# Peptides against a protein of PDB entry 8HF1, part 228

Target 1, 320 residues: chain A of PDB entry 8HF1
Amino acid sequence: NVMLYATKPTEVMVSFPHQEQVLTVTRLISAEIEKFYVSLDLMNIGVQPIRRSKSLQCLRDPSKKSFVKQLFNDFLYQMKEYGIYAASIAIISLIVEFDIKRRQAETLSVKLMHRTALTLCEKIRHLLVQKLQDMTYDDDDDNVNTEEVIMNFSTPKVQRFLMSLKVSFADKDPKDICCLVFVERRYTCKCIYGLLLNYIQSTPELRNVLTPQFMVGRNNISPDFESVLERKWQKSAIQQFRDGNANLMICSSVLEEGIDVQACNHVFILDPVKTFNMYVQSKGRARTTEAKFVLFTADKEREKTIQQIYQYRKAHNDIA

## One batch from the design tools (peptide; made by RFdiffusion4, then SolubleMPNN)

Design b2_p25_1_s1 (from b2_p25_1, 15 letters changed)
Fold by OpenDDE base, seed 3:
Structure b2_p25_1_s1 (fold): chain B 320 residues (1-320), chain A 25 residues (1-25)
Amino acid sequence: as target 1 above (320 residues)
Amino acid sequence: MESPLEELEELISDEQFEKLLLQQQ
């Protein structure tokens, strides 16, 4: 019995500068969403057809407006935390969701609400794409998916993450790579996945090295609302990662739910570690002999991050 | 010359934490 001493991963931190400069386009988009919220609050959606009890209608209508606001708040968060390029990908997911909800609308008022939200998303998409195109010198090259455009329109956090990937994995054998990227929110998984696909395709040193996939956590929303498609995608993504057909997995808290993922040599924590459980579970995936556990922090939060990691390390050693 | 990776990555060691505690005293 060779007791495989579980080698502790090397814990490293990558610092990024705080971005003070808010672009004019991000201010404009935020102002358009706030104007839309005022209009949304004035919308009377409560007039559902008489057939079902008045009491059930009043309880369901606030939830529909709240859901619309939640999606735009999640978009605003992503634009702030990951940048304009990630926001251009995120807005497409809102367009798809609002078009589905518009088609599923049982009332004209609800249909109009989702149509108005969709129209705002198309305006936001146009503003984002136009801003990405402002850096392409050639009027004929509509290709906003270059390494330069991705880097210039990403936040310092995302820039340092992409640099860390490039330096860590340039010209390596794909078989020697098993990488996890943890993010806080489920919608971020899809947007970072889309960003990475375009970045890898535009970066020759990574194009044949990294094959990304993503996993989205089961929302505590009824297992009945997880589309058969989402469950199929999740199973396929996990299987591709197990088979080595994908070597980079973007995930949220999904791996906390006991998804058996192979031992990884790299674990990136793109968002702040908020809990001891997140620290232990994510670090516990970095199990190879030369495994790295990489944290991203703002320069101003560097000291606080080191103190938190030390407290978590101590608490973990006291339980083990 | 430090590798581009060494310029990006700071090692989180127990020694760094001890140094940080000593600087706060």
Scores: peptide ipSAE 0.341, ipTM 0.779, DockQ to the pose 0.054
Fold by OpenDDE base, seed 2:
Structure b2_p25_1_s1 (fold): chain B 320 residues (1-320), chain A 25 residues (1-25)
Amino acid sequence: as target 1 above (320 residues)
Amino acid sequence: MESPLEELEELISDEQFEKLLLQQQ
């Protein structure tokens, strides 16, 4: 009986300074969104027919004002947690969503609501892009997708994450890399994916080393609301990761039991570990002999993070 | 010279937790 000593991954922490990006543009954007919420509350969209989805869960009808507010609140969270550069990518996802909803609107009032939201997103996009351009001293190269611009307009957490990727993977063989990046929110997967594509393309040491993909976990959102396109994308992304055509996967949830994702050598937890299950399941993907489990923490929360991880490690050892 | 990775990453060891407990006493 060779007890395959499942080599426990090396658990490491990367600390970052808690700096709020106090930019005038972020305050302006937040104020414009709050002003839009006041206007949205005054809009008469009528009583929307509650499509009783067959599942007893009152899935919030995405045509409702509450869904519009949720998307902007998720955007504000991403801008705060990941920075202006990530926000410039995140806003594109809102533009796409509101344009789809505008086209699918059954009533003129709902169509107008989504059009107003779309116009605000376009204004926000212009404000973000203009702010990214203010650092490009050379008027001629409007390329806001440089390593310098990405780093300067990212939060300290994202800066440390990008540094960790660069130092960990610079000039390595892409075949030796199997990396997972866990984030809390579904929409964060897309914006961090877009950020990583641009960062990798602007970083010579990573350009031919890292190939990112993203996968949104199946939330218990009825499979009826996942577009056929999103399901196809998820299947394709998983297959590319299995085939080694992608070596970095961004995930918003612990991959459900039965997604056979290969044994990874690196697992990054970009957002705080909130539950024991998240810890065990994410750590359980780091299964190679030299596997690394990397956490990101604010300096002020360092002690609390160490205590929490120790408690989770102890609880995991008591169950195993 | 500590590697740039060693400067960036802190090991979460049981010893590190024990040191933290001793600093809180």
Scores: peptide ipSAE 0.352, ipTM 0.789, DockQ to the pose 0.053
Fold by OpenDDE base, seed 1:
Structure b2_p25_1_s1 (fold): chain B 320 residues (1-320), chain A 25 residues (1-25)
Amino acid sequence: as target 1 above (320 residues)
Amino acid sequence: MESPLEELEELISDEQFEKLLLQQQ
């Protein structure tokens, strides 16, 4: 059993203050989304023709209203969990999705619904970008992608994550780095990827050190909804990571799908470890000598996190 | 001077868990 001789990674925890970023802009955005939900519920989109060829999930929301709400709820989650800067990237993914859905709309009413959602996303994007610009002192450099702006408009969790990356990898040889970053949600992978691209580009000590990629799990949703582009991207991202052309991979529940990711020296768990399987699978990727497994926890949840990790260690040792 | 990394990262040891259990008693 090859697992018996694997050096156990060093398990560390990074604590962050549980500060809700109580910005007026976040309250305004949330209120605009709630108003939109009321309007969305009143929209008569008619009975959508159930095309037999649409996967079982398209059958669960014949109105597609719940899917629209799901995307905005995922955005609200990302804004809360990762901050305004991450939200400014996350909203672009909603814009892209609603534009695709608008073009694929079989009825004028569904087309209008997605257009209304898209208009709200553009308004939200404008509000977010304006708020990011309010801290740029120089009117001439519309560059909201500075280290300072990223840090100031990120949640304490993301700030500590970025600090951990900077301190861990500043001026290191890119070849010596094999880093995984686990996140809970599929949409978070792309959001954190965009944030990291901008952060790395704005941080000289990391610019030539870290090359990020992202991989989203195959939705347990019918493989028919994975765009050919997403599958091509995943294959390319995995290959770049295997070839060492990328040394940081952001992933969700991808490990459940049997994706053979190489042994890594760093594994970051950006979101709470909710299951024993997630703990074992993610930790099991930190296999090199001196491998590090880094957890992020709110100070309030620190004790509970330590207790949970201890229970998972015990359970893992009882099975091994 | 603790490394900036040592200040940021807390080791999750079994000993720390035992200390936490002892503090809750």
Scores: peptide ipSAE 0.313, ipTM 0.762, DockQ to the pose 0.053
Fold by OpenDDE base, seed 5:
Structure b2_p25_1_s1 (fold): chain B 320 residues (1-320), chain A 25 residues (1-25)
Amino acid sequence: as target 1 above (320 residues)
Amino acid sequence: MESPLEELEELISDEQFEKLLLQQQ
């Protein structure tokens, strides 16, 4: 029995200042979404017949209003947790999703609901882009994707994450890098992926070093919303990461679903670790001799984070 | 000169946990 002494990864913590980004634009966007919720509650969408084959979500909200609210709540979360720049990318995903649903609408009332949601997303996108342009002297849309704009309009957590990537991977051989980035939410994977593409492209030291991909766990709640395209993308992303054509993978819940991801030398946990299983599984992917496991914490939550990691280490050592 | 990485990253050592446990007693 060769107990392969899995070399324990070096566990590090990156602290960030707890600044609530109280921008006037974020308050305005939140107020516009709340006004939209009031209007949405007043909309008569009619009773849609529950078809037996509809996902558990379609059973919970026959009107599809709860799903629309969920998407905007996920957007508001991303804007708060990752900043204005990340929100400008996240809103595009809502635009695409509401346009698809508008086209697939079985009734005029449902079509109108998705159209109203889409119009709000377009307004939000304009407000976000205009705010990003306030720091640029040039009216060119390409100028909002600079390292400076990305950093200035990101939360302190995202700023420290980007700095950690730059310092860790500047001018390294891309073959020596196998990096995982864990996030809590499905939609955050795509948002952080878009942010990283723009950041890497704007950062010369990373441009030929990091090739990001993203992977989303299987939505057990809505397998019908996994378009054939999303399933094809997931398979392609996993294969690119296995083949070394991508060396940074952004993941949500992937390890709990038994997706075989290779052993990595870097694991970043961008969001708080909520479960012991998530801690053990994510840490268990950092298997190389020099592997790092990086946690991000607000300064106010530093002690609580350290205590939580201690409890998880103790529990892991008691099972091992 | 601490590397720019050492300025960003704090090592989560077992010794830090022992210090935290001693401060709570």
Scores: peptide ipSAE 0.292, ipTM 0.735, DockQ to the pose 0.058

Design b2_p25_1_s2 (from b2_p25_1, 13 letters changed)
Fold by OpenDDE base, seed 4:
Structure b2_p25_1_s2 (fold): chain B 320 residues (1-320), chain A 25 residues (1-25)
Amino acid sequence: as target 1 above (320 residues)
Amino acid sequence: MESPLEELEELITDEQYEKLLLQQQ
């Protein structure tokens, strides 16, 4: 029994300035969403018949209004946490979701609600894209997907994350890279994936080095509501990462369900480590020789982060 | 010259925690 001495990863912290970049565009978007919530509350969409499907009925808000608000709240969070560039990708996911729901609407009132939400998303998308274009000096290159635009319209956290990727992986052999990126929320996986695709494509040093993939953890609430497409995507993403066809995997914290991911040499925690289990599970994936476990923290939370990691490290050593 | 990575990454050590405890006293 070779006790594989789990090589303890090097734990590092990347600090970022707490700049609440209160851009005028973010204020405008927030105000438009708030106005929309007032209008949404006034909408009479009728009581939808609760289809008693036998399995764990998520309380389908018979109005579906709560779900609409959740998606916009998630978007607002993402815009705040990851920046305008990430928000420009995130809004597309809302557009797709509201268009699906509009088509699936059983009533005209629900159809109208989702149409109004969709119209707001298109307005938000336009405001975001316009703001991204304001930095492109050359009228001829409408390409908002440059390294410069991505960096300038990302939060300091995301900027430091992208810098960490660039410095860590520039011109390396793709085979020597096995990277995990942990994010808190399911929707963030897809958004950061889209951001990374564009960043890698715009960054010559990474273009042939990093092949990202994303995995959304199983929604514990209803495995039945996971589209067959989402399940196929998850299986394909895991398999691509296992086969080495992808070397960077973006995961939500919902990896609690036993995803047998290979030993990685880099684990990035993009969002705050909120639980001991998240610390142990994520750190436990950094198992190669010279593996790194990278945390991102605001400068103002640096001390708190160090204290929290020390407590988790101690608690982990007491159970090991 | 610290590597750009060394400038970006701070090691989380037990000594850093001890220093922080001493500064909070």
Scores: peptide ipSAE 0.365, ipTM 0.820, DockQ to the pose 0.052
Fold by OpenDDE base, seed 3:
Structure b2_p25_1_s2 (fold): chain B 320 residues (1-320), chain A 25 residues (1-25)
Amino acid sequence: as target 1 above (320 residues)
Amino acid sequence: MESPLEELEELITDEQYEKLLLQQQ
């Protein structure tokens, strides 16, 4: 019985400069969302018609406004953390969600609320796309999906992540790659997936090397609200990764739910490791002999990150 | 010449933590 000594992954850190480049477009978008919140608070979405008990209806109305604000807050976070290019992809997901909610609206007032949110998203999309086009000198090439545009309109964190992927995987055999990318938030998985599809397609050294997929955790919302389509898509994405038809998987907290993912040779942690459990579970997926566990940190948080990882290593060695 | 990967990736070692503790003292 060859005791497979589980080789500990090589733990590495990639530092990125903390640039608060507040672009004029990001200030404009933030101001438009703030104006919209004031308008949203003034909207009388009415007491929904009396068919079921009055008490449950009054409790549901704040939840609809709160949900709209949550989606825009998540968008603002993503624009700040990942950049304008990522935001141009994220806004499409908001457009789709608000159009669904608009069509499902039982009242004219709720329909109008979602329509107003949708109109704001379309304005934001236009502002983002226009800003991405300002770098293309060629009036004829509407293609904002170039390596240069993606890099220039991404945050330093995302730039270092894309550079790390390019340097790690350029001209490699796709069969030798099993990569996980961990992100904190559910909506980030889909956005980073869209960004990676465009980046890989624009980068010759990666086009036939990396095939990305994404996986989003089950909504803590009852399993009844997970669309049959989302569940089918998740199963398909996992199966493609198991079969080697995809070699890069973007995950949120999903791997905590006991999804059997194969041993990986690369694990990237794009967002800060906030818990010991996240550290152990994500690191525990890097199980090959030459496995790498890659952390991204701002230069100002470098020392704090080293201290935190040391504490987590010590705690893990005391339990193992 | 360090590889572009060696310029990008810093190894997290126990020795780095010990050096950091010594610099904070």
Scores: peptide ipSAE 0.360, ipTM 0.813, DockQ to the pose 0.053
Fold by OpenDDE base, seed 1:
Structure b2_p25_1_s2 (fold): chain B 320 residues (1-320), chain A 25 residues (1-25)
Amino acid sequence: as target 1 above (320 residues)
Amino acid sequence: MESPLEELEELITDEQYEKLLLQQQ
């Protein structure tokens, strides 16, 4: 058994300027969400019947108000971290979730709460799409899914990520690509997947090169929230990636338990590496010859990132 | 001419860390 000395991946860093997108629309959206939180706190939802069959998490928020706030806080994070274009995709996931929760509501008060949240999401979506359209000079092409619109309404982090993909994979053979993209949050997987689909479709050099998929780590906390559809989709996405029908996989850091993903030649870490385990697990997927491990960092955090990666590299070499 | 990839990607080397430590002294 030739222990193929897994060649250590080339570790690279892509720096981006820390620019807060100080847009009037983002301030307006944040203010509308804050007003909604005040209204939500005043809503009398009553004591909900604890159904014996719901997981321990459904027991923690009997009012379901904290869950509504969590989804909007996750949206606000995505809008801040990835930009307005990514936010226009992220808001669709909230619309879908609140529509499901509205239909599953056991009480009229809970149904009304989710309806009010849904109406706010529809308003936010309209504000985002309108802002994306304001840059389309051609009145006739309502297509906000151009390379230019995606780039202009993305954060510097996402711009550098898209540039890195374009330069790394333009006109390559799809068979030579096995790429992982790690993100911190579950909802970011769907958001970045939707953004990448539109970007790849708008970029001729990538249209027949990159076939993206996403997977969401198993939420250990509530197997009940994973719809049968999400589980089927996750299995299908993993299988497509194993079969080479997909060559780019977006995944959350929660790849902890048991997703045997093949050896990759590219691993992108879009969000900061917060733990040693995340570093080892993600880097440990870059196992091919000439594999790259790409980190994204703000310029202001560059030194801290280098120091942290060095400490993780040293700690990994001391255990190996 | 550095490739557009070389301009975008910075190698994380142990030497870079040593230089940063020397600059913080």
Scores: peptide ipSAE 0.372, ipTM 0.819, DockQ to the pose 0.052
Fold by OpenDDE base, seed 5:
Structure b2_p25_1_s2 (fold): chain B 320 residues (1-320), chain A 25 residues (1-25)
Amino acid sequence: as target 1 above (320 residues)
Amino acid sequence: MESPLEELEELITDEQYEKLLLQQQ
């Protein structure tokens, strides 16, 4: 019985400074969203007829107001956790979603609600783009997607993540790279994917090295939002990663759903590891020779992170 | 010269945890 000792991945931590400074633009955006919530609460949307075919969650918010608030709360989270540049990408996803919902709205009141949300998203987009342009001398929209702009308008966590990618993968053979990036939220997958596309395109050392894709866990909330297109894209993205046409995959909670992903040589955990199961499953994907398991932590949480990882490592060794 | 990667990445070792325990005692 040759116990193939699966080479345990090298566990590393990347520390980042705690961001205490809130930019004026982020305060303005947050204040505009809060004003919108007050206005949204005053909107009479009426009782929507409960269609028997709508998921149990469509039954919980007959006004659809909670769903609108959820999308803006997810946006606010992304802006806080990943920065203004990531927020400029995230807002486009809200614009698309509210435009679809506006068109699909069964009542004038619901159409108006989604139109008001869409108008706010366009205002937020303009505020974000204007702030990105403050560092560019040229009024050219393409100039906001430079490595410098991306880095300057990203949180310290994202800056360290991008630097870790650049240093780890600069001028490597694409075939030697199999990278997973884990994030907590499904919407973050698409946001970080868009950020990485622009960063890789603006970084010559990575342009022909990294080919990113993203996959999201199944949303238990609304199977209606899993458009047939999103499910097709998810299957296509997984297939591209299996075929080696993509070598970096951004994931949210996907391993818990039994999606079979190949063994990887790099696993990045961009958001905090919240459960032992997430630790074991994500680490269990870093199982090639010389595999790395990279965690990101704030400097203030460094000790707590080390303690948590030690406890998880010990618990994993006691079960193995 | 530490590689730029070694400047970014800290190894998570059992020894680091033991040092933290000793500092809390």
Scores: peptide ipSAE 0.377, ipTM 0.818, DockQ to the pose 0.052

